# Designs tried in a protein design run: peptides against a protein of PDB entry 8HF1. Part 106

Target 1, 320 residues: chain A of PDB entry 8HF1
Amino acid sequence: NVMLYATKPTEVMVSFPHQEQVLTVTRLISAEIEKFYVSLDLMNIGVQPIRRSKSLQCLRDPSKKSFVKQLFNDFLYQMKEYGIYAASIAIISLIVEFDIKRRQAETLSVKLMHRTALTLCEKIRHLLVQKLQDMTYDDDDDNVNTEEVIMNFSTPKVQRFLMSLKVSFADKDPKDICCLVFVERRYTCKCIYGLLLNYIQSTPELRNVLTPQFMVGRNNISPDFESVLERKWQKSAIQQFRDGNANLMICSSVLEEGIDVQACNHVFILDPVKTFNMYVQSKGRARTTEAKFVLFTADKEREKTIQQIYQYRKAHNDIA

## One batch from the design tools (peptide; made by RFdiffusion4, then SolubleMPNN)

Design b2_p17_4_s1 (from b2_p17_4, 7 letters changed)
Fold by OpenDDE base, seed 4:
Structure b2_p17_4_s1 (fold): chain B 320 residues (1-320), chain A 17 residues (1-17)
Amino acid sequence: as target 1 above (320 residues)
Amino acid sequence: MPTYTEEDILEPIPEPP
């Protein structure tokens, strides 16, 4: 029960221009993924043994073609919603995942499928890094992690998010900060975490101020497929945030399980608020005096977003 | 980079009319 009776946070909006940055590189990457899907559909991987997990949840066998397509579709979403810089971090997570699955493959056909996916990820990584280097006169991969490169290769939403962090937290005491960042998708947590690490390191005003962590909600994938390492990492990240060793937590909206996260003074909703429950649960974490609840909207959707928030405020007041 | 203030980036959502 998120107590509905907490101090009402100040609700704040950050507007960003709706610019579809149609870069040639994003079109090339999308076309390479579509060609790979055609090739993937032609691959004979044989009948995979249905591991009947006792959990009634249809465990999508991570060796299936559908799971490979899901990872690339999540990557394409991150590239579109967060930009090329975020995509360069997101692709590393796919590389790690496909390398693990390639090593764990029980059949040569499944091993080959994951190898082909991995080869595509390396090609995509190269295309992204080359594009980030177009602004750097140096071939050093570390030069792509500057504030300028991060800002220029991020979507307007991510640019305004980074600006909002800088203006909110520059030169503050780390102990006075308790920040949540909500994102819609599981894989976005790690992508935005990597982006924030590089941005904070490149921004002197934030380097000793913000210490980020991320938390991925439990997969609807049975706890049997969550690596023991992922579960240990999640527990450690939560504990660091409770102990004040981390002061910014990135989380997916599926904080359905009563993870007792402390009262926060800042809550950022990076992705659109799709449900009243998400609004109440996320806003209900902003409980300190002078707490801020920050929403992001495209300029074209500003009025629609305001009207939706008025409806949610009304519905919340009718229940409280 | 231009020095933005908190007021330049963070717009309070007005109360409904």
Scores: peptide ipSAE 0.414, ipTM 0.887, DockQ to the pose 0.780
Fold by OpenDDE base, seed 5:
Structure b2_p17_4_s1 (fold): chain B 320 residues (1-320), chain A 17 residues (1-17)
Amino acid sequence: as target 1 above (320 residues)
Amino acid sequence: MPTYTEEDILEPIPEPP
């Protein structure tokens, strides 16, 4: 029970300017997704056979349309919250997911639906990559993964996150680093992981310092094979982090399920702390004497964030 | 890019007054 350990990490805040990156490309992508939703609602996919998959979730959306919309809504959220560079990584995950769903489709209508979604993802990927290339003046896809491109096409939140990693970990011994990064959404883990791989590779001061991994909760919607691969990935990622072969772990609420990870010296909360449980569970991982608990807030929400942290500190002290 | 320090980016959250 993580609540029983009164860990007193240094609580730190990173403020970022609220900037709506109103890029023409983000408007175009949003409009294409909205047009796709209208077309998706008009698609007659027939009555899907209620296969008694033992997963209670297969019973909740027999249309499979809501799942398609969920993936695009998660993509739109990542594009808004993390920027177009992060979106270029996120869209690859949708391409993979819709290709799997297309191959697993039991009906021609469902196969066509997933194919249409896949074609839209490929169009979105092209629009994003083209916009990243506009800065490099080079047609080589590898040139879009520079520190400059990553920073310029990230939201102020992600910029300040990357800056906070650089100032905290530049030229340090990788053995002295045990870092957790908490994000709210499952798909954000993989998106931020891909962004960090490219950022670390483009940043000399971090290349041999940070080795990231990510951990996502069980997908109850994935086929048994995908769920086995995800479980194998999770076990491998956790083991690498336990063995010190990885020193930065990106995770969603999965650590609430009692995954025993080492005492960390850094805990970054990239997304807003929404619950007292999230505060206690994440803070309870910062167990070293010099541990830092780092929160990210928009400048406009700074005072509200501070007041919320004071309430959580008080509530934590009243239980300890 | 300007070289930022840890103090430039990381603001300690004070104790409540």
Scores: peptide ipSAE 0.410, ipTM 0.888, DockQ to the pose 0.786
Fold by OpenDDE base, seed 3:
Structure b2_p17_4_s1 (fold): chain B 320 residues (1-320), chain A 17 residues (1-17)
Amino acid sequence: as target 1 above (320 residues)
Amino acid sequence: MPTYTEEDILEPIPEPP
């Protein structure tokens, strides 16, 4: 009986400076969204049917207004946590969603609400792209996707994440890489995926090394809200990662028990580890002998993060 | 850009004392 001692992954920390870069453009965008919320509260869209979701956690107020506010609040979070370059990608997802909702609108008032939200997103996109172009001599949209622009318009957390990928994977064989990147929010997966595609394409040492894919976890909310297209995308993304056609997977949730993902050699936790369950499940994906489990922390929170990891290690050893 | 090493960016989390 060879007890396969599951080799514990090496736990690694990446520290980043906590600088709130308050850009003028970020303040302008936040003020435009706040003005829009005042206007949105004054809109009469009629009585919307309250769908009681039986699952306690996400009170998705089925209010079409609440959904609009949620998307803009998620956008503001992306802009704050990942920077204005990531925000320029995130805003495109809002444009697509509001255009779909505008076309599916049952009433003129709801159609006008989604049209007003869409017009605001187009204005925000223009303000973000213009700010990215201020660093480039050429007004071409394609020139904003350089390594320099991505790094300069990303938060210190994202800068250190990109640096961590470069030092870990530069000029390596793609077959020797099996990397997971965990993020907290569903919208962050697609945003960080788009950022990584552009960064990898602009970084010669990574261009033929990393092939990213993304997967949003199954919403604990009824399978009825996952489009048939999203389910097909998830199946395709998992299959590409199993077949080695993708070697970096971005996930918004710890992959539920039963997604057989191959043994990974790298697990990056881009957002703070908030629960013991998240720690155990994400760490449990790093299964190779030299596997690394990488955590990101602000310098000011370094000691608090270390103490939290010691508590999680102790609790994990007490149940193992 | 300064060429950072893996050791310059990736800090091993020490064992508790």
Scores: peptide ipSAE 0.415, ipTM 0.888, DockQ to the pose 0.787
Fold by OpenDDE base, seed 1:
Structure b2_p17_4_s1 (fold): chain B 320 residues (1-320), chain A 17 residues (1-17)
Amino acid sequence: as target 1 above (320 residues)
Amino acid sequence: MPTYTEEDILEPIPEPP
């Protein structure tokens, strides 16, 4: 038993200024969502049939109202944590989801509920795009996808993340790159993926260097919510990453034990490390020689983050 | 734009004292 002393990855921190982006547009959007919640609570959608699947611990809200609120709450989180540019991508995912739910609606009341949600998402999209266009001379949606617009309408965390990618990977051979990016929430994976596609396309030094993919962990919750398309996408994304056709993979923190992802040379933790298990599992993917494990922290939380990492290092060394 | 280096952005987390 050669205990291959897995070379411990170099642990690195990226600090970002804690700026509350208090934009008028974000306040307007939040207020419109709050008004929508009041209207949603007043909507009579009738008693929905409780599909008692024996094994699904997930209380599907029979009203479907909680799910609608969850999607908007997740959107509000994306807008707050990643910025307006990321929110402009995130809202498209809500539009797609509510359009699907509108088409699948078994009742007129549920159809109307999803239609009202969709109309709100379209309004939010227009408000976001209009705000991104404030920096562009042309009304073309493609002109909002510049490096400058992406950077200026991203939170300091996302700005520092994009900068960290640029300094780490500019003009490198794409074959020498195997990067994981961990995010906390499922919906963040697709949002950050879309942002990265546009950023890489707008950044000459990263063009043909980084090829991103995303995987959403299999929510054990509901095989019914994973569209056949999402499952096909996940399999394709993993295969592309294994074959080296993609060299950056965005994952939610639920890399289930057993996704055989190759040893990576870079692991970015974009969101706070909340648990020892997340620390060990994510760090355990940085297995190459000279692998980097990159953490993001607000400047105000820097000391607390360092102390937490020391506790996790100690606990890991006591088990290893 | 200032050309940031890797060292300007990536701070090594020191070993615990």
Scores: peptide ipSAE 0.418, ipTM 0.889, DockQ to the pose 0.781

Design b2_p17_4_s2 (from b2_p17_4, 6 letters changed)
Fold by OpenDDE base, seed 2:
Structure b2_p17_4_s2 (fold): chain B 320 residues (1-320), chain A 17 residues (1-17)
Amino acid sequence: as target 1 above (320 residues)
Amino acid sequence: MPEYTLEDIFEPIPEPP
């Protein structure tokens, strides 16, 4: 009985100062979204037919209003947790979504609702881009995608994450890198992916070293809400990561057990570990001899995070 | 920028006492 000594990954922590970015622009954006919610609640979109999808399970929330509010709430979360630069990427995803929904609208009232949401997203985009440009002294280069702009307009959490990537992977062979980045929310995967693309492109030491992909966990709620395009993208992203054409994958904590991802040498948990299952599943991907399991925590939550990890370690040892 | 080392960024999670 060769007990395969499952080489336990080295568990490390990255602490960051909890700064609420109290920028005037973030307050203005939040206030504009709140005003929009009041207007949205007053908007009569009529009784929407409950399209029973053939799968009995997923009550498509017939409230197209709740979905609009969800997208803006997820945007507000991303702006708060990751900063203005990440928010500038996140808002583009909302613009695309609301433009699709506007074009697919079956009623004039629903079309108007999505148009109003889209108009707000464009206003938010302008406010964000203007704020990113305020730091570019050179009038000529409208390039808000510099390492400096990304770092200055990111939260301390994201700054420490980017620094962790740079220090870990600068000038390394891409073949020696197999990195997972776990985030809590579905929409964060795409936001952090866009941020990383721009950061890698602006950072010479990471150019041609890191090739990111993202995977959105299947929302078990309705396979009918996942666009055919999202499913194709997910399959392609997984395949690129398996083939070594991508060496960094951003995924939501809702990795269904069925995604056979290769053994990774780095696992970054960008958001707090909320469940024992998330801890075990994410840590269980760091299987190489030199594998690192990296946790991010606010300084104020450091002790609480350590205690939670001790509880999870104990529970894991009691099952093994 | 100060060249941060791996040790400057990554703190080992202490073993439980």
Scores: peptide ipSAE 0.391, ipTM 0.860, DockQ to the pose 0.780
Fold by OpenDDE base, seed 3:
Structure b2_p17_4_s2 (fold): chain B 320 residues (1-320), chain A 17 residues (1-17)
Amino acid sequence: as target 1 above (320 residues)
Amino acid sequence: MPEYTLEDIFEPIPEPP
């Protein structure tokens, strides 16, 4: 009985500077969204089913208004955490969602609400694209998808993530790569996937090396049709990763117990590890010899992150 | 851009004292 001692992955940290560089364009976009929230609160969309939470008498906004605010709040989070380039991709997902909701609207008032949200998204998209183009000195090259533009309009966290991919995978055999990237939010998977597609195409050393896919966790909140399409897409993405047709997988949730993903040689945790379960399940995917488990931290949070990892290591050793 | 090495990007998480 050769006890295959599961080689513990090498745990490494990538530090990034905490720069709150608030660009003028991000302030303008945030102010336009806040003005829209004031307008949205004044909109009469008729009687909507209010989910009473038992504890607080606050009249929760109609589920339709709350959904609109959630999408814009998730967009604002992505713009802050990942930068203007990632925001230019994220806004397209909002445009698609609000166009679907506009077409599905049962009343003229609800249709008008989604149309107003869509008009704001188009304005935001124009402001973002214009800012990306302002760095291309050539008025004729509409190509905002260069390595330079992606790097300059990404946050320090995303810059260090892209550098980590380039240094780890430049000119390697695609078959020797099995990489997982974990992010906190569902919408982050889509925008980081779109960013990686453009970065890989603009980076010669990665163009034929990395083939990304993404997977979104099962969201019980999606209507039955979206849930069926998402389930089919998830199965296809997992199958492509198993078949070696994709070698980098972006995930918003730790794969539920029972999604047998192959032993990975790289696991990147792009967002803070918030739970012991996330730590154990994500680390448990790094099972090859010389596997790396990579954590991203702001320089100011480095000590706190190290102490949190020590607590998780201790708790894991006490259960093993 | 400065060519970063693996050692320039990846810091080993120290063992607890």
Scores: peptide ipSAE 0.389, ipTM 0.861, DockQ to the pose 0.786
Fold by OpenDDE base, seed 5:
Order: sequence, then C-alpha cells, then structure tokens
Structure b2_p17_4_s2 (fold): chain B 320 residues (1-320), chain A 17 residues (1-17)
Amino acid sequence: as target 1 above (320 residues)
Amino acid sequence: MPEYTLEDIFEPIPEPP
C-alpha cells in the first residue's frame, strides 16, 4: 500500500504559457480528419459477424468505426497537447495499428475502411514531416530529429519538460538517476518515448545519461490485442528499469497494476493530476531524501493546480 | 539556447497558508 510510505518529496511546479500553435498544417490535418469522419459515417461496412470467441471485443465496437475515430481523436489530442513533432511520431503508431487491422480484416468493406484510414495517416505523416523539414532545408529525415527542430515544433509544455530534463540530468551519472514520467493517456507513453529517444540522441549532455523506457498498463479491454511481443516488451522494459539498464520510465497507469518499481528520485507529472489516488501513488514513488515531485501546469491553470494540490495534501494528511 | 537554471524552471509549490 503506497499510501503508508510517508515520503516527503520536494514538490515543485513548472509553468508554461498556453500557446495554441495554430499552424496551417494542424488546421489542414484536423480538416482532413473531419472529412474522413464524414466519409467513415457514410461507409457501409455491413453487419460484423459476431465470432463467439471474440464476444467481449465485438460487443464494444461492432462497427469498428468507433475504434478508428478513437485513434484519430487520440492523435488530434497528441498534436494539440504535445505539438507537431510529437504528432509525427504518434502518426506512425496509427499507421502500424491500421495496417494490422487491415490485415486482420474479415470483410472487404472493413479492409477498405482500414486502408482508407491508413492512407489518411500516410498523408498526415507527409504533411507533418514536410513541415518539420521547412526549418532544415534538407530532405534527409535525420535532419528533422535535431534538438532545435524538436524544441521549435513542440508545445510549451513539452519544451519546458525537455528543458527540465536537460537542466536536471545534464552530465550526471546514469546510476544516480531514477526518473518516472507520468502521462494521462496510454498512447502518449509511446509518443513521448519516441520524442525522448530523438531528443536524447540529439543532446550530447543527455546521450550517455538518460536511457528511457515506456510502460503501457495492461489493456483490460483486450489482453488478446496485446501481441505476445508487446507483453514481452512490457516485461522487459520493467525489468530493465528495475535492473538500472533504463533510468527513465514513461507510464500512464503503473500504479493500478501494482508494479513495484524502485524508489525514484524524480517524478514528473506531465499532464494534470486528475485524481487523489494518482497524486498519492505517483508522489509515493519519489522516496529518496532528495526526491523531486514535478508538476506541469499551464499559466492559466496555475492557481487551480495549486488549490488542487493543497486539497490533495490535506486529504493525504487526514489519512496519514 | 539560454542556459536555464533549475530555479528558472522549477517553482516550489508553497505550503498552504
């Protein structure tokens, strides 16, 4: 029970300006997704055969259209919250998912639906990469993964997060680092992981210092959709973090799964703390004497965030 | 890039009054 550990980490806040990066590319992408939703609603995919063995999955989205919309809505959220650089990584995950779904399609109509979604993702990827290349003047994909490109095409939240990592960990011994990064959504874990890999590789002061991993909590919705590879990868990622072969773990729901991770010296909450349990459990991972618990907030939400933390502190003290 | 310090980025969350 993580609540029993009276860890008093230093609680700090990172404020960032609320800038909606209204890029023309983001408007174009959003408009293309909305056009696709209209087309998707008009698609006749027929009655999906209820396979008895897949009853739970078929009951949740019999049309398979809701799942397609969910993935694009998750992408739109990622693009808005983390920026177009993060979106360029996030779209690859959609491409992979829709290609899998296309190959697994039981009907021609469903295959066509996933193919249309895939084609849209490829178009979106091209628009994003083209926009990233506008800064480098070079056609080489490797040139879009510079510290400068990553920073310029990230939201202020992500910029402040990357700056926080650089200032906190530049030229440190990797063994002295045990960092957790909490994000709200499962897909964000993989996206921020990909962003961090590129950022760390482009940042000499971090290249030999930070070794990131990510963990996505078990999809209680469909353990059958987790490839044997994904489950093996998750177990490997946790083990690497326990063994100190990885020193930064990105996660969304680590605490619900009872994953015992070692005492961390840094806990970053990149997204708003929505629940008291998330606060207590994430804070309860910052167990070293010098542990930092870092909250990210938009300037406009700063006061509300502070008040929420005061309520959580009070509630925690009333239970202790 | 401007060299930021920890103090430039991290604001201590004050104790409730």
Scores: peptide ipSAE 0.389, ipTM 0.863, DockQ to the pose 0.797
Fold by OpenDDE base, seed 4:
Structure b2_p17_4_s2 (fold): chain B 320 residues (1-320), chain A 17 residues (1-17)
Amino acid sequence: as target 1 above (320 residues)
Amino acid sequence: MPEYTLEDIFEPIPEPP
């Protein structure tokens, strides 16, 4: 039931310059990952027993080389799309995941594969932290979590997103805020969550104003235990957002279906709107009076984005 | 940091011609 009487949200756009951060460190990290892929392809991990899970969903065995490559490819995407600072948060999630997989490994060969991946993640983390410290005279990891460092080592998209939050929510009552942030990938939810925690803590005007949470899609690839923890986390995060204990929720597009969240006054689409369903479902959450629906676009894609929104508006009016 | 306004960051999506 689309409440026919919901005031249509104000649709706004935030443009950002298309700047590829051509940093020597990002090239070095990419080259180290490619070198690791060559080594990974040469590893003999043996025939892993295909756990026939009864659900026809292709449970990719998390012990497979393809899963290891997927995590590093998702990391490379986050480094490119969100910047070095976001990458320093993203790599911690890989470290945690590979350490879990290393401990859960049924064979010595699989254990060694995850250990080698973990060692690469630790090297990448060190390279990222060293680069963030180039702006700080102090060697402490906590000194890299300043507003200035976060802004300077973020992509123009993330910079404009953080500016949008600051201008929208500085010194407001937390009860007057109900914000959704949509991202394309599940791993981006946790990465942007970690970035926002550090940014809010470094920004006095947002301290005690914004309390973020995140939701990730069910990992059909994770063992039953990880899937239970993710389900518990998701239920807790949704409940905190419903109770007003959190006022900003980060979601992936896969979660738009069937999550009952309250009417929001702000909806941010941080990644490109790829489908009509994503447009309708995300916009349909901005249902309060004076609600804003905020789209992010590169300057070079501005006209294409506008034309796509016109097509979605037309299609939405034809079915309404 | 420069003080940005809402208008400095948010551009209204124009209506179709």
Scores: peptide ipSAE 0.390, ipTM 0.861, DockQ to the pose 0.791

